Peptides against a protein of PDB entry 3HUF. Designs and how they scored, part 4

Target 1, 320 residues: chain A of PDB entry 3HUF
Amino acid sequence: MWIIEAEGDILKGKSRILFPGTYIVGRNVSDDSSHIQVISKSISKRHARFTILTPSEKDYFTGGPCEFEVKDLDTKFGTKVNEKVVGQNGDSYKEKDLKIQLGKCPFTINAYWRSMCIQFDNPEMLSQWASNLNLLGIPTGLRDSDATTHFVMNRQAGSSITVGTMYAFLKKTVIIDDSYLQYLSTVKESVIEDASLMPDALECFKNIIKNNDQFPSSPEDCINSLEGFSCAMLNTSSESHHLLELLGLRISTFMSLGDIDKELISKTDFVVLNNAVYDSEKISFPEGIFCLTIEQLWKIIIERNSRELISKEIERLKYA

## One batch from the design tools (peptide; aimed at target 1 K76 K104)

Design b2_p24_2 (made by RFdiffusion4)
Pose (drawn by RFdiffusion4):
Structure b2_p24_2 (pose): chain A 301 residues (1-255, 262-274, 288-320), chain P 24 residues (1-24)
Amino acid sequence: MWIIEAEGDILKGKSRILFPGTYIVGRNVSDDSSHIQVISKSISKRHARFTILTPSEKDYFTGGPCEFEVKDLDTKFGTKVNEKVVGQNGDSYKEKDLKIQLGKCPFTINAYWRSMCIQFDNPEMLSQWASNLNLLGIPTGLRDSDATTHFVMNRQAGSSITVGTMYAFLKKTVIIDDSYLQYLSTVKESVIEDASLMPDALECFKNIIKNNDQFPSSPEDCINSLEGFSCAMLNTSSESHHLLELLGLRISTFMKELISKTDFVVLNGIFCLTIEQLWKIIIERNSRELISKEIERLKYA
Amino acid sequence: EEEEEEEEEEEEEEEEEEAEEEEE
């Protein structure tokens, strides 16, 4: 999401989260859902227009920002962005840091992008919530992405968690649920400061894993719990390979050395396991000679 | 009216001098 703040007291010492849509910025304008008051001698009463475009699907994967556009409103002293004068017809920016000078104001409005891309575990969930989050400047998607910062698990309806959830937990993604999304549906009309929505997501995550037999205490105890073991799988996607790597496994991808060297086969007279079955063991017992002894029992037998 | 126009021109010259000081 986009945030603005400034030195001096030109934004009254406050920061602000800017959603997709249009803002009029100027000396004689009141701070509301569509106006930003910036007080300085050289800033025109209505000085600039900031237009933030809604996100594209590609930004969910790249982590790129919503397009930020600035128009100078035929002002007395002009507008610059990153030291470039804003021409008529305005300019658009896809960088993550923007220094915006209004008129000859010695203090710049500093706009910066905070990473926030939300992965859903369920297509019906994505379709229900995507438009809401896109209007806040939050890209969403279903497939794996390296720019994901949060993962929405399905309602844990007294049932096992999905591989997408296990993977998000291991790669240290913040796991959230419907209750946090309901909070996000509150905030479009609001004028709130930088980092206003982020801590609640962490609180939601910390509460989810508490008293939950689908999760251990932390991603740290899960990571490298199966070191010294090895495995094999058919056409391993880079995500499942990375998931198994995070467990400390040695992996051999296939399309007398696939059998005796390899302790077990991970799926989607050899011994086979699903990742869902492997997660049950990855939690269960205590030590390295216990939590990896039940897996060593399933191999010999 | 003429006095108001002269006061407006003096205010614009003062704003330009203050803008030059802010630029330095």

Design b2_p24_2_s1 (made by RFdiffusion4, then SolubleMPNN; from b2_p24_2, 8 letters changed)
Fold by OpenDDE base, seed 1:
Structure b2_p24_2_s1 (fold): chain B 320 residues (1-320), chain A 24 residues (1-24)
Amino acid sequence: as target 1 above (320 residues)
Amino acid sequence: EEEEEEKKKKEEEELEKEAEELEK
């Protein structure tokens, strides 16, 4: 999201979130959803227009800002952004930090981008929320991105957390739920006066972890917890592979259960399968190897004695 | 930083006076 602050109390010492939209900036405007009052006699009554675009798909992957357009409203002394005079037709900016000088005012408006990129685990939830979140200047998507800051967990009552949720957790992404999204939808008007009124997702995240026994206390409890063990997995998803890597596992990939030969078994402590393969092919599992799902692995990994538990299961099958 | 803010404040006060003279 774009946040503005200013030097010399020209914004009344307040920070403001700028959502996608158009703002008239000047001395003789009243602060509202489309106007930004700037308190200086050196600034024109109506001085500039700011236009913030909705996030692009690229912004979701890069964590880049919504495009920021500045136009001078034919003022005597013009407008500058990053010490450069704004062109007559306006200019567009993709820099994360903008120093905006209105006329001769020695105090600048500082616009800075606070990155917030929300990944969704469920396409239906994305479809429900994406438009509203984009109107907050929040990039959204389904695919994993290094720019993701938040992950929306789907609340399915009685189901295990998804691999996406597990991976998001281990990546130290802030996990949020629909309740947080609902809360975000209510703050749009309140943050006009004070950007600090933006709800902290960390509180929601802490509550999710604390109240859900499917999460360890921290990602650090699980990261590299299986260091020294080796697994084989079906080449199904990048998230599953990355999850197992974050556990510290040595990973071998195979295309089918039939590719699991005696050599692979000799080098592998266990096989990780997706639920569909596990349920359909459990009768044809390779002899002498421990096969489990990612969800079953997760249930072990969240335990404090995960290494001991896995070792016992491996031993049980070697002597069966 | 404080010296630069004081300088900007004085400059703004001068510009405000100039603007008040132009509005008269």
Scores: peptide ipSAE 0.089, ipTM 0.755, DockQ to the pose 0.046
OpenDDE base, seeds 2, 3, 4, 5: peptide ipSAE 0.080, 0.077, 0.049, 0.084; ipTM 0.750, 0.745, 0.688, 0.751; seed 4 fails the geometry check

Design b2_p24_2_s4 (made by RFdiffusion4, then SolubleMPNN; from b2_p24_2, 8 letters changed)
Fold by OpenDDE base, seed 1:
Structure b2_p24_2_s4 (fold): chain B 320 residues (1-320), chain A 24 residues (1-24)
Amino acid sequence: as target 1 above (320 residues)
Amino acid sequence: EEEEEEKKKKEEEELEEEAEKDEK
């Protein structure tokens, strides 16, 4: 999201979130959803227009800002951004930090980008929320991105958390739910006066972890917890692979259960399968190897004695 | 100090008058 602040009390000592939209900026405007009052004698009554675009798909992957357009409203003293005079037709900016000088005002409006990128686990939830979140200047998507800051967990009552949720947790992404999204939808008007009124997702995240026994207390409890063990997995998803890597596992990939030969079994402590393969092919599992789903692995990994539990299961099958 | 403050005040007033001309 774009945040503006300024020195010299020209913004009344307040910070403001700028959502996607158009703002008239000047001395004689009243602060509202489309106007920004700037208090300085050297600023025209209506001095500039700011236009913030909705996030692009690229912004979701890069964590880049919504495009920021600045137009001078034919003022005598003009407008500068990053010490450069704004062109007559306006200019567009993709820099994360903008120093905006209106006329001869000795103080600049500082616009800075606070990255917030929300990944969704479920396409239906994305479809429900994406438009509203984009109107907050929040990039959204389904695919894993290094720019993701938040992850929306799908609340399916009585189901295990998804691999996406597990991976998001281990990546130290802030896990949120629909309740937080609903809360975000209510703050849009309140943050006009004070950007600090933006709700903290960390409270929601802490509550999710605390109240859900499917999460460990921290990602650090699970990261590298299986260091020294080796697994084989079906080449199904990048998220599953990355999840197992974050557990500290040595990973071998295979294309089918038939590719699990005696050599692979000799080097592998267990096989990780997706639910579909596990349920359909449980009768044809390779002899002498422990096969489990990612969800079954997760149930073990969240336990304090995960290494002991896995070792016992491996031993049980070696002697069966 | 007083002369500098008066000069600064006058410069601010001139800037205000010039900024108000942009709406005509």
Scores: peptide ipSAE 0.048, ipTM 0.697, DockQ to the pose 0.105
OpenDDE base, seeds 2, 3, 4, 5: peptide ipSAE 0.000, 0.045, 0.016, 0.048; ipTM 0.206, 0.685, 0.441, 0.696

Design b2_p24_6 (made by RFdiffusion4)
Pose (drawn by RFdiffusion4):
Structure b2_p24_6 (pose): chain A 301 residues (1-255, 262-274, 288-320), chain P 24 residues (1-24)
Amino acid sequence: MWIIEAEGDILKGKSRILFPGTYIVGRNVSDDSSHIQVISKSISKRHARFTILTPSEKDYFTGGPCEFEVKDLDTKFGTKVNEKVVGQNGDSYKEKDLKIQLGKCPFTINAYWRSMCIQFDNPEMLSQWASNLNLLGIPTGLRDSDATTHFVMNRQAGSSITVGTMYAFLKKTVIIDDSYLQYLSTVKESVIEDASLMPDALECFKNIIKNNDQFPSSPEDCINSLEGFSCAMLNTSSESHHLLELLGLRISTFMKELISKTDFVVLNGIFCLTIEQLWKIIIERNSRELISKEIERLKYA
Amino acid sequence: EEEEEEEEEEEIEEAQEELEEELE
């Protein structure tokens, strides 16, 4: 999401989260959902228009920002973005840091993008919530992405968690649920400061894993719990390979050395396991000679 | 006051000419 703040007291010492839409910025304008008051001698009463475009699907995967556009409103002293004078017809910016000078004001409005891309575990969930989050400047998607910062698990309806959830937990993504999304549906009309929505997501995550037999205490105890073991799988996607790597496994991808060297086969007279079955063991027992002894029992037998 | 208004107008004209040269 986009945030603005400034040195001096030109934004009254406050920061602000800017959603997709249009803002009029100027000396004689009141701070509301569509105006930003910036007080300085050289800033025109109505000085600039900031337009933030809604996110594209590609930004969910790249982590790129919503397009930020600035128009100078035929002002006395002009507008610059990153030291470039804003021409008529305005300019658009896809960088993550923007220094915006209004008139001859010695203090710049500093706009910066905070990473936030939300992965859903369920297509019906994505369809229900995507438009809401896109209007806040939050890209969403279903497939794996390296720019994902949060993962929405399905309602844990007294049942096992999905591989997408296990993977998000291991790569240290913040796991959230419906209750946090309901909070996000509150905030479009609001004028709130930098980092206003982020801590609640961490609180939601910390509460989810508490008293939950689908999760251990931390991603740290899960990571490299199966070191010294090896495995094999058919056409391993880079995500499943990375998931198994995070467990400390040695992996051999296939399209007398696939059988005796390899301790077990991970799926989607050899011994086979699903990742769902492997997660049950990855939690269960205690030590390295216990939590990886039940897996060593399933191999010999 | 009048000399201050004239100085403000000359400053605006000079600022606009400098901005046009930066755009070129």

Design b2_p24_8 (made by RFdiffusion4)
Pose (drawn by RFdiffusion4):
Structure b2_p24_8 (pose): chain A 301 residues (1-255, 262-274, 288-320), chain P 24 residues (1-24)
Amino acid sequence: MWIIEAEGDILKGKSRILFPGTYIVGRNVSDDSSHIQVISKSISKRHARFTILTPSEKDYFTGGPCEFEVKDLDTKFGTKVNEKVVGQNGDSYKEKDLKIQLGKCPFTINAYWRSMCIQFDNPEMLSQWASNLNLLGIPTGLRDSDATTHFVMNRQAGSSITVGTMYAFLKKTVIIDDSYLQYLSTVKESVIEDASLMPDALECFKNIIKNNDQFPSSPEDCINSLEGFSCAMLNTSSESHHLLELLGLRISTFMKELISKTDFVVLNGIFCLTIEQLWKIIIERNSRELISKEIERLKYA
Amino acid sequence: EEEEEEEEEDEEIEEEEEEEEEEE
């Protein structure tokens, strides 16, 4: 999401989260959902228009920002963005840091993008919530992405968690649920400061894993719990390979050395396991000679 | 010297603004 703040007291010492839409910025305007007051002698009463475009699907995968546009409103002293004078017809910016000078004001409005891309575990959940989050400047998607910062698990309806959830937990993604999304549906009309929505997501994550037999205490205890072991799988996607790597496994991808060297086969007279079955063991017992002894029992037998 | 040139340009801009207000 986009945030602005400034040195001096030109934004009254406050920061602000800017959602997709249009803002009029100037000396004689009141701070509301569509105006931003910036007080300085050289800033025109109505000085600049900031237009933030809604996100594209590609930004969910790249982590790129919503397009930020600035128009100078035929002002006395002009507008610059990163030291470039804003021409008529305005300019658009896809960088993540923007220094915006209004008139000859010695203090710049500093706009910066904070990463926030939300992955859903369920297509019906994505379709229900995507437009809401996109209007806040939050890209969403279903497939794996390296720019995901949060993962929405399905309602844990007294049942096992999905591989997407296990993977998000291991790569240290913040796991959230419906209750946090309901909070996000509150905030479009609001004028709130930098980092206003982020801590609640962490509190939601910390509460989810508490008293939960689908999760251990931390991603740290799960990571490299199966070191010294090896495995094999058919056409391993880079995500499942990375998931198994995070468990400390040695992996051999296939399309007398696939059988005796390899301790077990991970799926989607050899011994086979699903990742769902491997997660049950990855939690269960205690030590390295216990939590990886139940997996060593399933191999000999 | 550059600061004085900037001040002179500012004064000219202010005078042109006042002339425009008076024409209105």

## One batch from the design tools (peptide; aimed at target 1 K45 K104)

Design b2_p25_1 (made by RFdiffusion4)
Pose (drawn by RFdiffusion4):
Structure b2_p25_1 (pose): chain A 301 residues (1-255, 262-274, 288-320), chain P 25 residues (1-25)
Amino acid sequence: MWIIEAEGDILKGKSRILFPGTYIVGRNVSDDSSHIQVISKSISKRHARFTILTPSEKDYFTGGPCEFEVKDLDTKFGTKVNEKVVGQNGDSYKEKDLKIQLGKCPFTINAYWRSMCIQFDNPEMLSQWASNLNLLGIPTGLRDSDATTHFVMNRQAGSSITVGTMYAFLKKTVIIDDSYLQYLSTVKESVIEDASLMPDALECFKNIIKNNDQFPSSPEDCINSLEGFSCAMLNTSSESHHLLELLGLRISTFMKELISKTDFVVLNGIFCLTIEQLWKIIIERNSRELISKEIERLKYA
Amino acid sequence: EEEEEEEEEEEEEEQEEFDEYEEEE
């Protein structure tokens, strides 16, 4: 999401989260859902228009920002962005840091992008919530992405968690649920400061894993719990390979050395396991000679 | 209420000074 703040007291010492849409910025304008008051001698009463475009699907994967546009409103002293004068017809920016000077104001409005891309575990969930989050400047998607910061698990309807959830937990993504999304549906019309929505997501995550037999205490105890073991799988996607790597496994991808060297086969007279079955063991017992002894029992037998 | 009116008058005087500055430039 986009945030602005400034030195001096030109934004009254406050920061602000800017959603997709348009803002009029100037000396004689009141701070509301569509105006930003910036007080300085050289700033025109209505000085600049900031237009933030809604996110594209590609930004969910790249982590790129919503397009930020600035128009100078035929002002006495002009507008610059990163030291470039804003021409008529305005300019658009896809960088993550923007220094915006209004008139001759010695203090710049500093706009910066905070990473926030939300992965859903369910297509019906994505379709229900995507437009809401896109209007806040939050890219969403279903497939794996390296720019994902949060993962929405399905309602844990007294049932096992999905591989997407296990993977998000291991790569240290913040796991959230419906209740946090309901909070996000509250905030479009609001004028709120930098980092206003982020801590609630961490509180939601910390509460989810508490008293939950689908999760251990932390991603740290899960990571490298199966070191010294090895495995094999058919056409391993880079995500499943990375998931198994995070467990400390040695992996051999296939399209007398696939059998005796390899302790077990991970799926989607050899011994086979699903990742769902492997997660049950990855939690269960205690030590390295216990939580990886049940897996060593399933191999010999 | 009196304090709010004094604040509005100060804000109007400040805006007049800004306009005068723009005219002098």

Design b2_p25_1_s1 (made by RFdiffusion4, then SolubleMPNN; from b2_p25_1, 16 letters changed)
Fold by OpenDDE base, seed 2:
Structure b2_p25_1_s1 (fold): chain B 320 residues (1-320), chain A 25 residues (1-25)
Amino acid sequence: as target 1 above (320 residues)
Amino acid sequence: SKKEEEEKKKKEEEEKKYEEFEKKA
């Protein structure tokens, strides 16, 4: 989201969130969803127009800002952005920091980008929420992204957490639920006179972890917990691979169970399978190797004695 | 520090220019 603040109390000592939309900026406007009052005699009654675009698909992957357009409203002394005079037709900016000078005012409006990107585990929830979140200037998507700040967990009572949720937790993404999305959907610029009034996602996250025994106490309890072990996995999801990497595993990939030869077995401590393959192929598992699902692995790694539990299962099956 | 004093002095000069401009406007 874009946040503006200003020097010399020309914004009344307040920060303001700017959502996608158009704003008239000047001395003689009233603060609302389309106007920004700036308190200075050096500033025109109507001085500039700010236009913030909705996020692009690229912004979800980069965490880049919504495009910021500035136009001078034919003022005597013009408008500058980053010490450059704004062109007659307006100029567009993709920098994360903008120093906006209105006329001869010695104090500047400082605009800065606070990155917020929400990943969804479920496409139906993305379809439900994406439009509203994009109107807040929040990029949304399903795919893994290094720019992701928040992850929406699907609440299915009594089901195991998904691989996406496991990975989001280990990569230290703030896990949120539908309750937090509801709070965001009610956020209006008129309510957020101060950027500090944004709902704290960390409180939601703490409540999720506290009330769900499927989570360890921290990501650090699981990260590199299986260092020194080797696994083989089907070449499936990137999230599954990245999850196993975060556990500190050496990973070999295979395309089918038939590719698990004596050489692979000799170098591998266990095989990680998806639920469909595990359930269908139980009778056809290679002799002398421990096979498990990611969900079964997760149940082991959240235990304090995870290394001992894994070692016992490996020994039981290698020497059987 | 000398740099903090220069930044403070620059800010005071900017505020003074603002007050002079606001009085003339």
Scores: peptide ipSAE 0.017, ipTM 0.413, DockQ to the pose 0.046
OpenDDE base, seeds 1, 3, 4, 5: peptide ipSAE 0.015, 0.020, 0.000, 0.000; ipTM 0.407, 0.432, 0.240, 0.256; seed 3 fails the geometry check

Design b2_p25_1_s2 (made by RFdiffusion4, then SolubleMPNN; from b2_p25_1, 13 letters changed)
Fold by OpenDDE base, seed 1:
Structure b2_p25_1_s2 (fold): chain B 320 residues (1-320), chain A 25 residues (1-25)
Amino acid sequence: as target 1 above (320 residues)
Amino acid sequence: EEKKKEEEKKKKEEEEEYEKFEEES
């Protein structure tokens, strides 16, 4: 989201979030959802127009800012952005930091981009929330991205956490739920006056971890916890692969259970399968190899003695 | 206190520059 602040009390000492939309900036406007009052002698009654675009798909992957357009409203002293005079037709900016000078005001409006990108675990939740979040200037998507700051956990009552949620946790993404999104939607008007009134997602995350025994105390408890072990997995999911890498596993990939030969068995401690393959092919598992689901593996790795537990299961099944 | 005095000085300089421009227009 874009946040503006200013020196010299020209914004009344307040920080403000700018959501996607159009703002008239000037000395003789009233602060509301479409106007920003700035108090300085050389600033025109209606001085500039700020237009913030909704996030692009590219912004979700890059964590880049919503496009920020500035237009001077034919003022006596003009408008500058980053020491450059704004052109007659207006200029568009993709920089994360903008110093906006209105007229001869000795104080600049500082606009800065606060990175917030929300990944969703399921398409239904994305479809429900994407429009609203995009109108807050928050990029949204389903795919894994290095720019993601938050992850919406799918709360299915009585189900294990998804691979997406596991991976989001291990990569230190702030896990949130629908309750946070609901709360975030209610503050849209209140944050116009004070950007500090934005709800902290970390409190939501702490509450999720505290109330769900499927999470370890920290990602650090699980990262590299299985260092030195080797697994084989079906080449089906990038998130599953990245999850197993974060556990410190050496990973071999195969295309079908039929590719699990004696050579692969000799090099691997266990085989990781998705639920669909595990349930459909339980009868066809190779002898002498430990096969488990990612969810079963997760139940082991969240335990303090995960290495001992997995070693015991490997031994038990090698001699069965 | 020094920061406030510097801000007040800058506001006065803006005011003088504005008045000068109004007299020249």
Scores: peptide ipSAE 0.280, ipTM 0.843, DockQ to the pose 0.139
OpenDDE base, seeds 2, 3, 4, 5: peptide ipSAE 0.276, 0.274, 0.279, 0.276; ipTM 0.841, 0.841, 0.842, 0.842

Design b2_p25_1_s3 (made by RFdiffusion4, then SolubleMPNN; from b2_p25_1, 16 letters changed)
Fold by OpenDDE base, seed 1:
Structure b2_p25_1_s3 (fold): chain B 320 residues (1-320), chain A 25 residues (1-25)
Amino acid sequence: as target 1 above (320 residues)
Amino acid sequence: SEKKKKEEEKKKKEEEEAEKFEKEA
């Protein structure tokens, strides 16, 4: 989201969130959803127009800002952005930091991008929320992104957390739920006057982790917890692979259970399978190897003695 | 504080520029 602040109390000492939309900026406008009052005698009554575009798909992957357009409203002294005079037709900016000078005002409006990119675990929730979040200037998507800051967990009562949720947790992404998204939607008007009124996702995240026994207390409890162990996995999802890497596992990949030979068994402590393969092939698992699902692995990983539990299961199957 | 002095100097420059702007506008 874009946030503006200014020097010299020209914004009344307040920070403001700018959502996608158009704003008239000037001395003689009243603060609302489409106007920004600037308290300076050196500024025109109506001085500039700010236009913030909705996020692009590229912005979701890059964590880049919504495009920020500035147009001078034919003022005597013009408008500058980053020490450059804004062109007569307006200019567009993709920089994360903008220093906006209105006329001869010695105080600068500082616009800065607060990166927030929300990944969704399922397409149904994305379809429900994407439009509203994009109107907040928040990029949204389904695919993993290095720019992802937040992850929406689906509240299905009594279901195990998904691999996406597990991975988001280990990546130290802030996990949020539908209740937080609803809360975000309600505060849109209140944050016009004070950007500090924007709800913090960290409290939602803490509550999710505290109230759900499927999560460890911290990602650090799980990261590299299985260092020194080796696994083989079916080449299915990139997220599953990255999850196992974050556990500190050495990973071998195979295309079918038939590729699990004596050599692979000798080098591998256990095999990780997806639920579909595990359920269909459980009767045909190779002897002498521990096979489990990611969900079964996760249940072990969240335990404080995960290494001992894994070791015991490996030993049990070597001697069975 | 040096920060407060710089803000006061900027504020004084604003008043001076504002007076010029009001005369020129």
Scores: peptide ipSAE 0.101, ipTM 0.784, DockQ to the pose 0.171
OpenDDE base, seeds 2, 3, 4, 5: peptide ipSAE 0.091, 0.090, 0.100, 0.096; ipTM 0.767, 0.765, 0.783, 0.774

Design b2_p25_1_s4 (made by RFdiffusion4, then SolubleMPNN; from b2_p25_1, 12 letters changed)
Fold by OpenDDE base, seed 4:
Structure b2_p25_1_s4 (fold): chain B 320 residues (1-320), chain A 25 residues (1-25)
Amino acid sequence: as target 1 above (320 residues)
Amino acid sequence: EEKKKEEEEKKKKEEEEFEKYEKEA
């Protein structure tokens, strides 16, 4: 989201979130959802128009800012952004930091991008929330992204957490739920005067983890916990691969269960399968190898003695 | 404290420039 602050109390000492939309900026406007009052004698009654675009799909992957358009409203002294005069038709900016100078005002409006990118585990939830979140200037998506800051867990009561949720946790992404999204959608008016009123997702995350025994106490408890072990997996999902990497596993990939030969078995401690393959092919698993799902592996990983547990299961199946 | 002083000086200079423009208009 864009946040603006200013020197010399020209914004009344307040920080403000700018959501996607159009703002008239000037001395003689009243602060509301479409106006920014700036208190300076050197600023025109209506000085500039700020237009913040909704996030692009690219912004989800890059963590880049919503495009920030500035137009001078035919003022005597113009508008500058990053020491450059704004062009007659307006200019658009993708920099994360903007110094906006209105006319001869000695104080600048500092706009900065606070990165918030929300990944969804479920396409139906993305479809439900994406529009509202985009109107908050929050990029949204389904795919893994290095720019993701938050992850929406699908709350199904009594279900195992998904691989996406497991990976988001280990990646130190803030896990949130629909309750946080609902709250986030309502704060738009309250943050006009004070950007600090933006709800912190960390409290939501803490509550999710505290109330769900499927999470370890910290990501650090699981990261590299299986260092020295090797696994083989079907080349099915990037999130599954990255999850196993974060566990410290050496990973071999195969295309089908038929590709699991004696050589692969000799180099592999266990095989990781998705639920569909595990359930369908359970009868045809290669002899002498431990096959498990990611969810079964996760149940071992969250235990304090995960290394001893996995070693026992490997040994049990080698001699079975 | 130094930042506040610099802001007050800038504000004073802005006021002086503005008064000059209002007198020349």
Scores: peptide ipSAE 0.175, ipTM 0.791, DockQ to the pose 0.081
OpenDDE base, seeds 1, 2, 3, 5: peptide ipSAE 0.168, 0.162, 0.164, 0.164; ipTM 0.787, 0.785, 0.786, 0.786

